# Peptides against a protein of PDB entry 3QIS: the designs that were tried, part 175

Target 1, 334 residues: chain A of PDB entry 3QIS
Amino acid sequence: PSLELSRREFVFENVKFRQLQKEKFQISNNGQVPCHFSFIPKLNDSQYCKPWLRAEPFEGYLEPNETVDISLDVYVSKDSVTILNSGEDKIEDILVLHLDRGKDYFLTISGNYLPSCFGTSLEALCRMKRPIREVPVTKLIDLEEDSFLEKEKSLLQMVPLDEGASERPLQVPKEIWLLVDHLFKYACHQEDLFQTPGMQEELQQIIDCLDTSIPETIPGSNHSVAEALLIFLEALPEPVICYELYQRCLDSAYDPRICRQVISQLPRCHRNVFRYLMAFLRELLKFSEYNSVNANMIATLFTSLLLRPPPNLMARQTPSDRQRAIQFLLGFLL

## One batch from the design tools (peptide; made by RFdiffusion4, then SolubleMPNN)

Design b2_p19_3_s1 (from b2_p19_3, 11 letters changed)
Fold by OpenDDE base, seed 1:
Structure b2_p19_3_s1 (fold): chain B 334 residues (1-334), chain A 19 residues (1-19)
Amino acid sequence: as target 1 above (334 residues)
Amino acid sequence: SHMDERLAKLKEEAFSAVD
């Protein structure tokens, strides 16, 4: 078996969070026999590509002189955004296109990623007084390392925050403040808020706006701004309620006093974001006659975002655990 | 996108809890 490939080198410039890029190439069976092709893992890899890359189709049969188009899709989801923001991963891969009883064909994937405030930790964002695209990548790494050390110190309750001359962190990320302040000002009377989807183009504009500027106004509809808040919360590497407190939130779900004590143990930035969101959502619920928003809907929606099970427990979440998680959040909305 | 489907599913689950 033998293939001809129209292209073997692919460059994905300016890859952004949630922005799909596609490159296409053709493979042709220039042999005399039918061939089966497949993308195969490299030595020691579990997958044929990195999580932000996909080939479509990834396998197939070609008759002699048959040609198929293959799409290479680059898409940075919440599952890849954090490691790309830190520079731990990059827009680089090698695909191995294998022929059954044939040769391997190598495809080179390259490009550049543009960092996002989406998928960045709350701790790092509280240290970023400027848009993330204005922060040098070297300084992003330093901010993440420093943020990790402050999270650990805050959890251990032992070290006074040395109020040294270091620039005081923001109380909440500016991105969260901008999203919530917009919704508070303009969306409290918005019918079906959080119920109607945003527009994908507007969501991309909001992400780009928050990554590159500190706007006076967020672009897009109230629905798109509301959805951007949900996307932001879902993309956090550490949820607003840290994984270490997950089980304690479930255990306390029916005791409002213990629930408040658990929240008081969050790192300062997480605790501030949680309280800020709960204050906003309680204000939004006062306008339920206009926005069709109720406490059960909001608790159900935001619980999955704010109170995520740790990765080791995701496969074990029971309906009872979910109901306890919702009940925990309801105690802050009512 | 897979994320949009997941957010849509989270929304559906939020509305199904109101009935």
Scores: peptide ipSAE 0.009, ipTM 0.499, DockQ to the pose 0.026
Fold by OpenDDE base, seed 5:
Structure b2_p19_3_s1 (fold): chain B 334 residues (1-334), chain A 19 residues (1-19)
Amino acid sequence: as target 1 above (334 residues)
Amino acid sequence: SHMDERLAKLKEEAFSAVD
């Protein structure tokens, strides 16, 4: 069997979080026999491509002189955004197109990623006084390393952040403040807030706005701004309630005094974001007659975002654990 | 700059909302 490929080199310029890019090429059976093609893993890889890449179709049959179009789709989800923001991963891959009883064909994927405040740690964002696109990539790496070291010191030693001559971190990320301040000012009377989805075009504008500027007003509908807050919280590499406290939140869920003690043990930025979000959500609940928002809906929605199980426990989360997690959050909303 | 003034205001507002 034999194939002809119309293209073997693909460049994806300016890849952004949640923005789909597509490149197409043709494969033609220039042999005299039917062939089966498939994308196969490289040596020691579990998958034929990186998590941000896919081929459609990834396998198929071609008759002699048949041609098929293959789409290469690049999409950075919450699962790939953090490793791309840090530069641990890059928009580079090699695909192996295999022919059954034939040869391998190599495709080169390359490009550049544009960093996002989505998928960046709360610690790094509190140090980031400018939009992420104004921050040199080298300085993003330094900010993540410093943030990790300070989180570890805070957890192990309860040492206050040294009031030293370095520029003091923000109390909350500017991105969280911008989203919540907008919702507080304009969305408290919005019917079906957090229940109606945003527009995908408006979500992309909000993400690009937060990555590139410090706006006076966030663009888009109240629904799109509300969904952008949910996407932001979901994309955090470490949830607002740190993984180390997850089990203690479940164990304390029915004791409001212990719940407050657990929250007091969060790193400063995480504790501040948690308190700020709870203050906003309690204010939003005063307008339940207008916005149709209730404490059980809000607790259910935000618990999945704020109080995520550690990766090693995700597959073991019981219905009882979910109910305890919801009950923990309800104690801050009521 | 307008962005630096907005950042200064954002710092003040963020302090008053959390403490």
Scores: peptide ipSAE 0.019, ipTM 0.638, DockQ to the pose 0.122
Fold by OpenDDE base, seed 4:
Structure b2_p19_3_s1 (fold): chain B 334 residues (1-334), chain A 19 residues (1-19)
Amino acid sequence: as target 1 above (334 residues)
Amino acid sequence: SHMDERLAKLKEEAFSAVD
């Protein structure tokens, strides 16, 4: 069996969070026999490609002189955004297109990723006074490493970090502030807020806006700004309620005093973000006659974002655990 | 509102560290 490939080198320029890019190529059976093709893992890889890449179709049959179009789809989800933001991963891969009883064909994937405030830690974002696209990639790595070290220090030291000679971190990320301030100003009377989805184009504009600027106003509908806040919270590498406190939140869910004590033990930035979000959501609930938002809906929605089970416990989350997590948030909304 | 004052204070605390 033999294939002809129309292209073997693919460049994905300016890859962004949640922005699908597609490159297409053709494969043609220039042999005299039917062939089966498949993308196969490299040696020691479990998958034929990195998590942000997909081939469609990834396998198939070609009759003699048959041609098929293959799409290479690059999409950075919440699952890949953090490692791309840090430069731990890159827009580089090698695909192996295997022919049954034939040869391998190598495809080179390259490109560049544009960092996002989405998928960046709360700690790192609190240190970023400028849009993330103005921050050198080398400094993003340092900020994530320093953020890990400060999170560890903040968990170990109940003492306020001595406000040493370094620029004081923001109380909350500017991106969260911008999203919540916009929603507070413009969306409190928005019917079906957090119930109506945003527009994908507007979501991309909001993400690009937050990554590149400090706007006076966020572009898009109130629904798109609301969904952008949800996407932001979902994409956090560490949720607003740190994984270390997850079980204590569940255990305290029916004691509002213990719940407040648990929140007081969060790292400063996480605690500030939590209190800021809860204050906003309580204000939003005062307008329930206009926005159709109720405490149970909000608690249910935000529980999955703010109080995520640790990765090692995700498969073990019970309906009781979910109800306790909802009850925990309800104690801050009522 | 008490939220506007708290938001203004969070803004002031967030951005007053830029001077």
Scores: peptide ipSAE 0.021, ipTM 0.615, DockQ to the pose 0.127
Fold by OpenDDE base, seed 3:
Structure b2_p19_3_s1 (fold): chain B 334 residues (1-334), chain A 19 residues (1-19)
Amino acid sequence: as target 1 above (334 residues)
Amino acid sequence: SHMDERLAKLKEEAFSAVD
């Protein structure tokens, strides 16, 4: 069997979080026999491609002189955004198109990623006084490493933040503040807030706006700004309530005093973001007559974002654990 | 900076609502 490929080199320029890019190529059976093609893992890889890449179709049959178009789809989800922001991963891959009883065909994927404040840690963002796109990639790495070390020190209660030599971090990320301040000013009377989806184009504009600027006003509808806040919280590598405190939140869910003590043990930025979000959500609940928002809906929605089970426990979360997690948040909303 | 002043006011507003 034999294939002809119209292209073998693909470049994805300016890849962004949640922005789908597509490159297409054609494969043709230039042999005299039917053939099966498939994308196969490289040696020691579990998948034929990186998590941000997909081939469609990834396998198929071709009759003699048959031709098929293959789409290479690049999409950076919440699952790939953090490692791309840090530069731990890059828009580079090699695909192996295998022909059954034939040869392998290698495809080269390359490109560049544009960092996002989405998928960046709260600690790193609290150290960023400028939009992330103005921060050199080398400095992003340093900010993430420093942020991890300061998180660990804060959780261990070992070293008070030495007030002296480093630029004082922000109390909350500017991105969260911009989103919440907008919602507070303009969305408190918005019917079905957090229940109506935003527009995908507006979401992309909001992401790009937060990544590139410090706007006076966020573009888009209140629904798009609200959804952008949800996407931001979902994309956090470490949730607002750190994984280390997850079980303690569940165990304390019915004791409001212990719940407050657990929150007091969060890293400063996480604690500040949590308190700020709870203050905003309590304010939003005062307008329930106008916005149709209630404490149970808000607690249910934000629990999945703020109080995520650790990755090792995610598959084992019981309905009881979920109810305790909701009850924990309700104690801050009521 | 104008950001530090906004952020300082925000600190006061967000923390005055939490304390």
Scores: peptide ipSAE 0.019, ipTM 0.626, DockQ to the pose 0.142

Design b2_p19_3_s2 (from b2_p19_3, 11 letters changed)
Fold by OpenDDE base, seed 3:
Structure b2_p19_3_s2 (fold): chain B 334 residues (1-334), chain A 19 residues (1-19)
Amino acid sequence: as target 1 above (334 residues)
Amino acid sequence: SEMDKRLEELKREAFSATD
């Protein structure tokens, strides 16, 4: 078997969170026999590509002189955004196009990623007084490492935050403040808020706006701003309620006093964001006659975002655990 | 409420460190 490839090198410039990019190439069977092609894992890899990349089709059959178009699709989801923001991963890969009883063909993938405030830790964002695109990538790494170390120290109650040595962090990320302040000002009377999806183009504009600027006003509809808040909370590498407190939240779900004590043990930024969101959502519930928002809907929606099971327990979450998680949040909304 | 006051405090405190 033999193939001819129209291209072997692909460059994806300015890759962004939730923005699909596509590069296409052709493969042609220039041999005398039919061939089966597939993308195969490298010797040490479980997958034929990184999580942010796919080939379509990833396998197929070609008759002699047949040609097929293959799309290389780059899409950074919540599952890849954090490691790309930190520079732990990069827009670089090698694909192996295998022919059955034939040769391997190597494809080089390269490019650059543009960091997002989406998928960045609450701790790091509280240290960022400027838009993330103004922060050098090297400084993003340092901010994430410092943020992790301060979170651990705070959880362990080992060291009071030495108020004197580092710039005072923000009480909440500016991005969360911007989203929530917009919704508080303009969306309290919005019918079906958090129930109607936003526009994809508006969501991209909101993400780009928060990554590149400190706007006076967020662009897009109230629905798009509301969905952007949900996407932001979902993309957090660690949920607003830290994974370490997940079980304690479930165990305390029917005791409002213990629930408040559990929240008081969150890292400062997480605790502030939680209290800020709960205060906003309680305010939004005062307008239920206008916005059709109720406490059960809000608790159900935000539970999956704020009180996520640890990844190792996610597959074992019971309906009882989910109900306890909802009850935990209801105790802060009512 | 005390929480509504805390919301307004957090709004002020969020940007008081940016100047």
Scores: peptide ipSAE 0.029, ipTM 0.614, DockQ to the pose 0.115
Fold by OpenDDE base, seed 1:
Structure b2_p19_3_s2 (fold): chain B 334 residues (1-334), chain A 19 residues (1-19)
Amino acid sequence: as target 1 above (334 residues)
Amino acid sequence: SEMDKRLEELKREAFSATD
């Protein structure tokens, strides 16, 4: 069996968080026998491609002289955004198109990723006084390393933040402030807030706006701005309630005093973001007659975002654990 | 949640929305 490929090199320029890019190519059976093709893992890889890449179709049969279009889809989800923001991963891959009883055909994937404030740590974002796209990639790496060290120092209560006046971290990320301030100003009376989805085009505009500027106003509908806040919280590498405190939140869920003590042990930026969000959500709940938002809905929605199980425990989350997590948040909304 | 469903639907739509 043999194949002819219309293209073998693919370049994905300016790849962004949640923005799909597609490149198509054709494969043709130029042999005299039917063939089965598949994308296969290379070497010791578990998957035929990186998590941000997909081939469609990834396998199939071709009769002699048959042609099929294959789409190479690049999509940076919450699962890939952090490793791309840090430069740990890159928009580079090699695909192996295997032909049963035939040859391997190599496809080269290349491109560049544009960093996002989505999927960046709260610690790093608190150090970023400018939009992330204005920060050199080398400086992003330094900021993540420095942020890890500050998280540890903050948890250990050991070193007072050296009061060197010029480079104080923000109390909350500017991106969170912008999203919440917009919602507070314009969305408190928005019917079905956090219940109605935003528009995808508006979500992309909001992401691009936050990545590239410090806007006076966020573009898009209140629903899109609300969803952008949810996406931001979901994409955090470390949730607003750090994984180390997850079990303690569940164990304290029915004791409001212990719940507040657990939150007081968060790193400064995480604690500030948590308190800021809870203050906003309590304010939003005062407008429940207008926005149809209630504490149970908000607690249920934000629990999955703010109080995520550690990756090693995700597969073991019980309905009881979820209910405790909801109850933990309810104690800050009521 | 409805939002989790919508995010999964949007992931699907993102992968489908090139008609």
Scores: peptide ipSAE 0.009, ipTM 0.513, DockQ to the pose 0.018
Fold by OpenDDE base, seed 4:
Structure b2_p19_3_s2 (fold): chain B 334 residues (1-334), chain A 19 residues (1-19)
Amino acid sequence: as target 1 above (334 residues)
Amino acid sequence: SEMDKRLEELKREAFSATD
């Protein structure tokens, strides 16, 4: 069997979080026999491509002189955004298009990723006084490493944040402040807030706006700004309530005093973000007559974002654990 | 590039599996 490929080199320029890019190519059976093609893993790889890449179709049959279009889809989800932001991964891959009883055809994927404040740690973002796109990638790596060290120091209660000559970290990330301040100003009376989805185009504009600027006003509808806040919280490499406190939150769920003590043990940035969000959500609940928002809905929605089970416990989360997690958050909303 | 090196490595691996 033999294939002709219309293209073997693909460049994905300016790849962004949640922005789908597609490159297409044709494969043609220039042989005299039917062939089966498939994308196969490289040696020691479990998958034929990186998590942010997909081929469609990834396998198929071609009759002699048949041609099929293959789409290479690049999409950075919450699962890839953090490693791309840190430069641990890059928009580079090699695909192996295998023919049954035939040759391997190598496809080169390249490009560049544009960093996002989405999928960046709260600690790093508290150190970023400028939009992330203005931060050199090398400095972004240093900020994540420093942020990890500061988180560990904060958890260990070892060192007060040295009031040293480095610019004091923000109390909360500017991005989350912008989102919440917008919602507080403009969305308290928004009917079906957090119940109506945003527009995908507006979500992309909001993400790009937060990545590239410090706007006076966030673009898009209140629904899009609300969903952008949810996406931001979902994309955090560590949830607002650190994984180390997850079980203690569940165990304390029915004691509001213990719940407050658990929150007081969060790293400064996480604690500030949590308190800021809870203050906003309590304010939003005062307008329930206008916005149709209730404490149970909000607790159910935000619990999945703020109080995520550690990755090693995800498979063990019970309905009881979920109810305890909701009850924990309700103690801050009521 | 690092990609060119990896591509040449994968090509060598693929050819060594066909001998």
Scores: peptide ipSAE 0.049, ipTM 0.551, DockQ to the pose 0.008
Fold by OpenDDE base, seed 2:
Structure b2_p19_3_s2 (fold): chain B 334 residues (1-334), chain A 19 residues (1-19)
Amino acid sequence: as target 1 above (334 residues)
Amino acid sequence: SEMDKRLEELKREAFSATD
């Protein structure tokens, strides 16, 4: 068996969070026998490609002189965004196109990723007074490392946050402030808020706006701004309620006093974001006659985002655990 | 900052609704 490939090198420039890019190439059977092709894992890999890459089709048959188009699709989801933001992973891969009873054909994938405030830690974002695209990548790495160390110091109660550090962190990320302040000003009377999806084009504009600027006004509909807030909260590498407090939130769900004590133990940035979101959501509930929003809907929606089970418990989350998590948030909304 | 002021406003609003 033998194949001819129209291209073997692919470059994906300016890859962004949630923006699909596609490159196409042709494979042709230039042999005299039918052949089966497939993309196969490299030695020690479980998958034929990185999580942000896909081939379509990834396998097939070719008769002699037959040609097929293959699409290489690059898409950065919430599952890849954090490791790409930190530079731990890059837009680089090698695909192995295997021919049954034939040879391997290597494809080189390369490109560049543009960092996003989506998938960045709350701690790092509280230190970023400028848009993430204005921050040098080297400084992003330093900010994540410093943020981890300060989170640990805060949780251990070992050192009072040195109030003498020349650059005090923000009380909340500017991106969260921008999203919530927009919704507070313009969306309280929006019918079906958090129930109607936004537009994908508007979501991309909102993401690009928050990554590149500090706007006075966020672009797009109230529905798109609302969905962008949900996407932001979903993409956080650690939820607004830290994983270490998850079980204590469930255990306290029916005692509002203990719930408040649990929240008081969050790192400063997480605690501020939580209180800020709860204040906004309580205000939104005052307009329930206009926006069709109720406490049970909001608690159900935001519980999945704010109070996620730790990765080791995710597969074991019971209906009772979900109901306790909802009840925990209800105690801050009512 | 202006953001810190707005956070303190929303906190005050949130406390005044519980009294």
Scores: peptide ipSAE 0.017, ipTM 0.470, DockQ to the pose 0.174

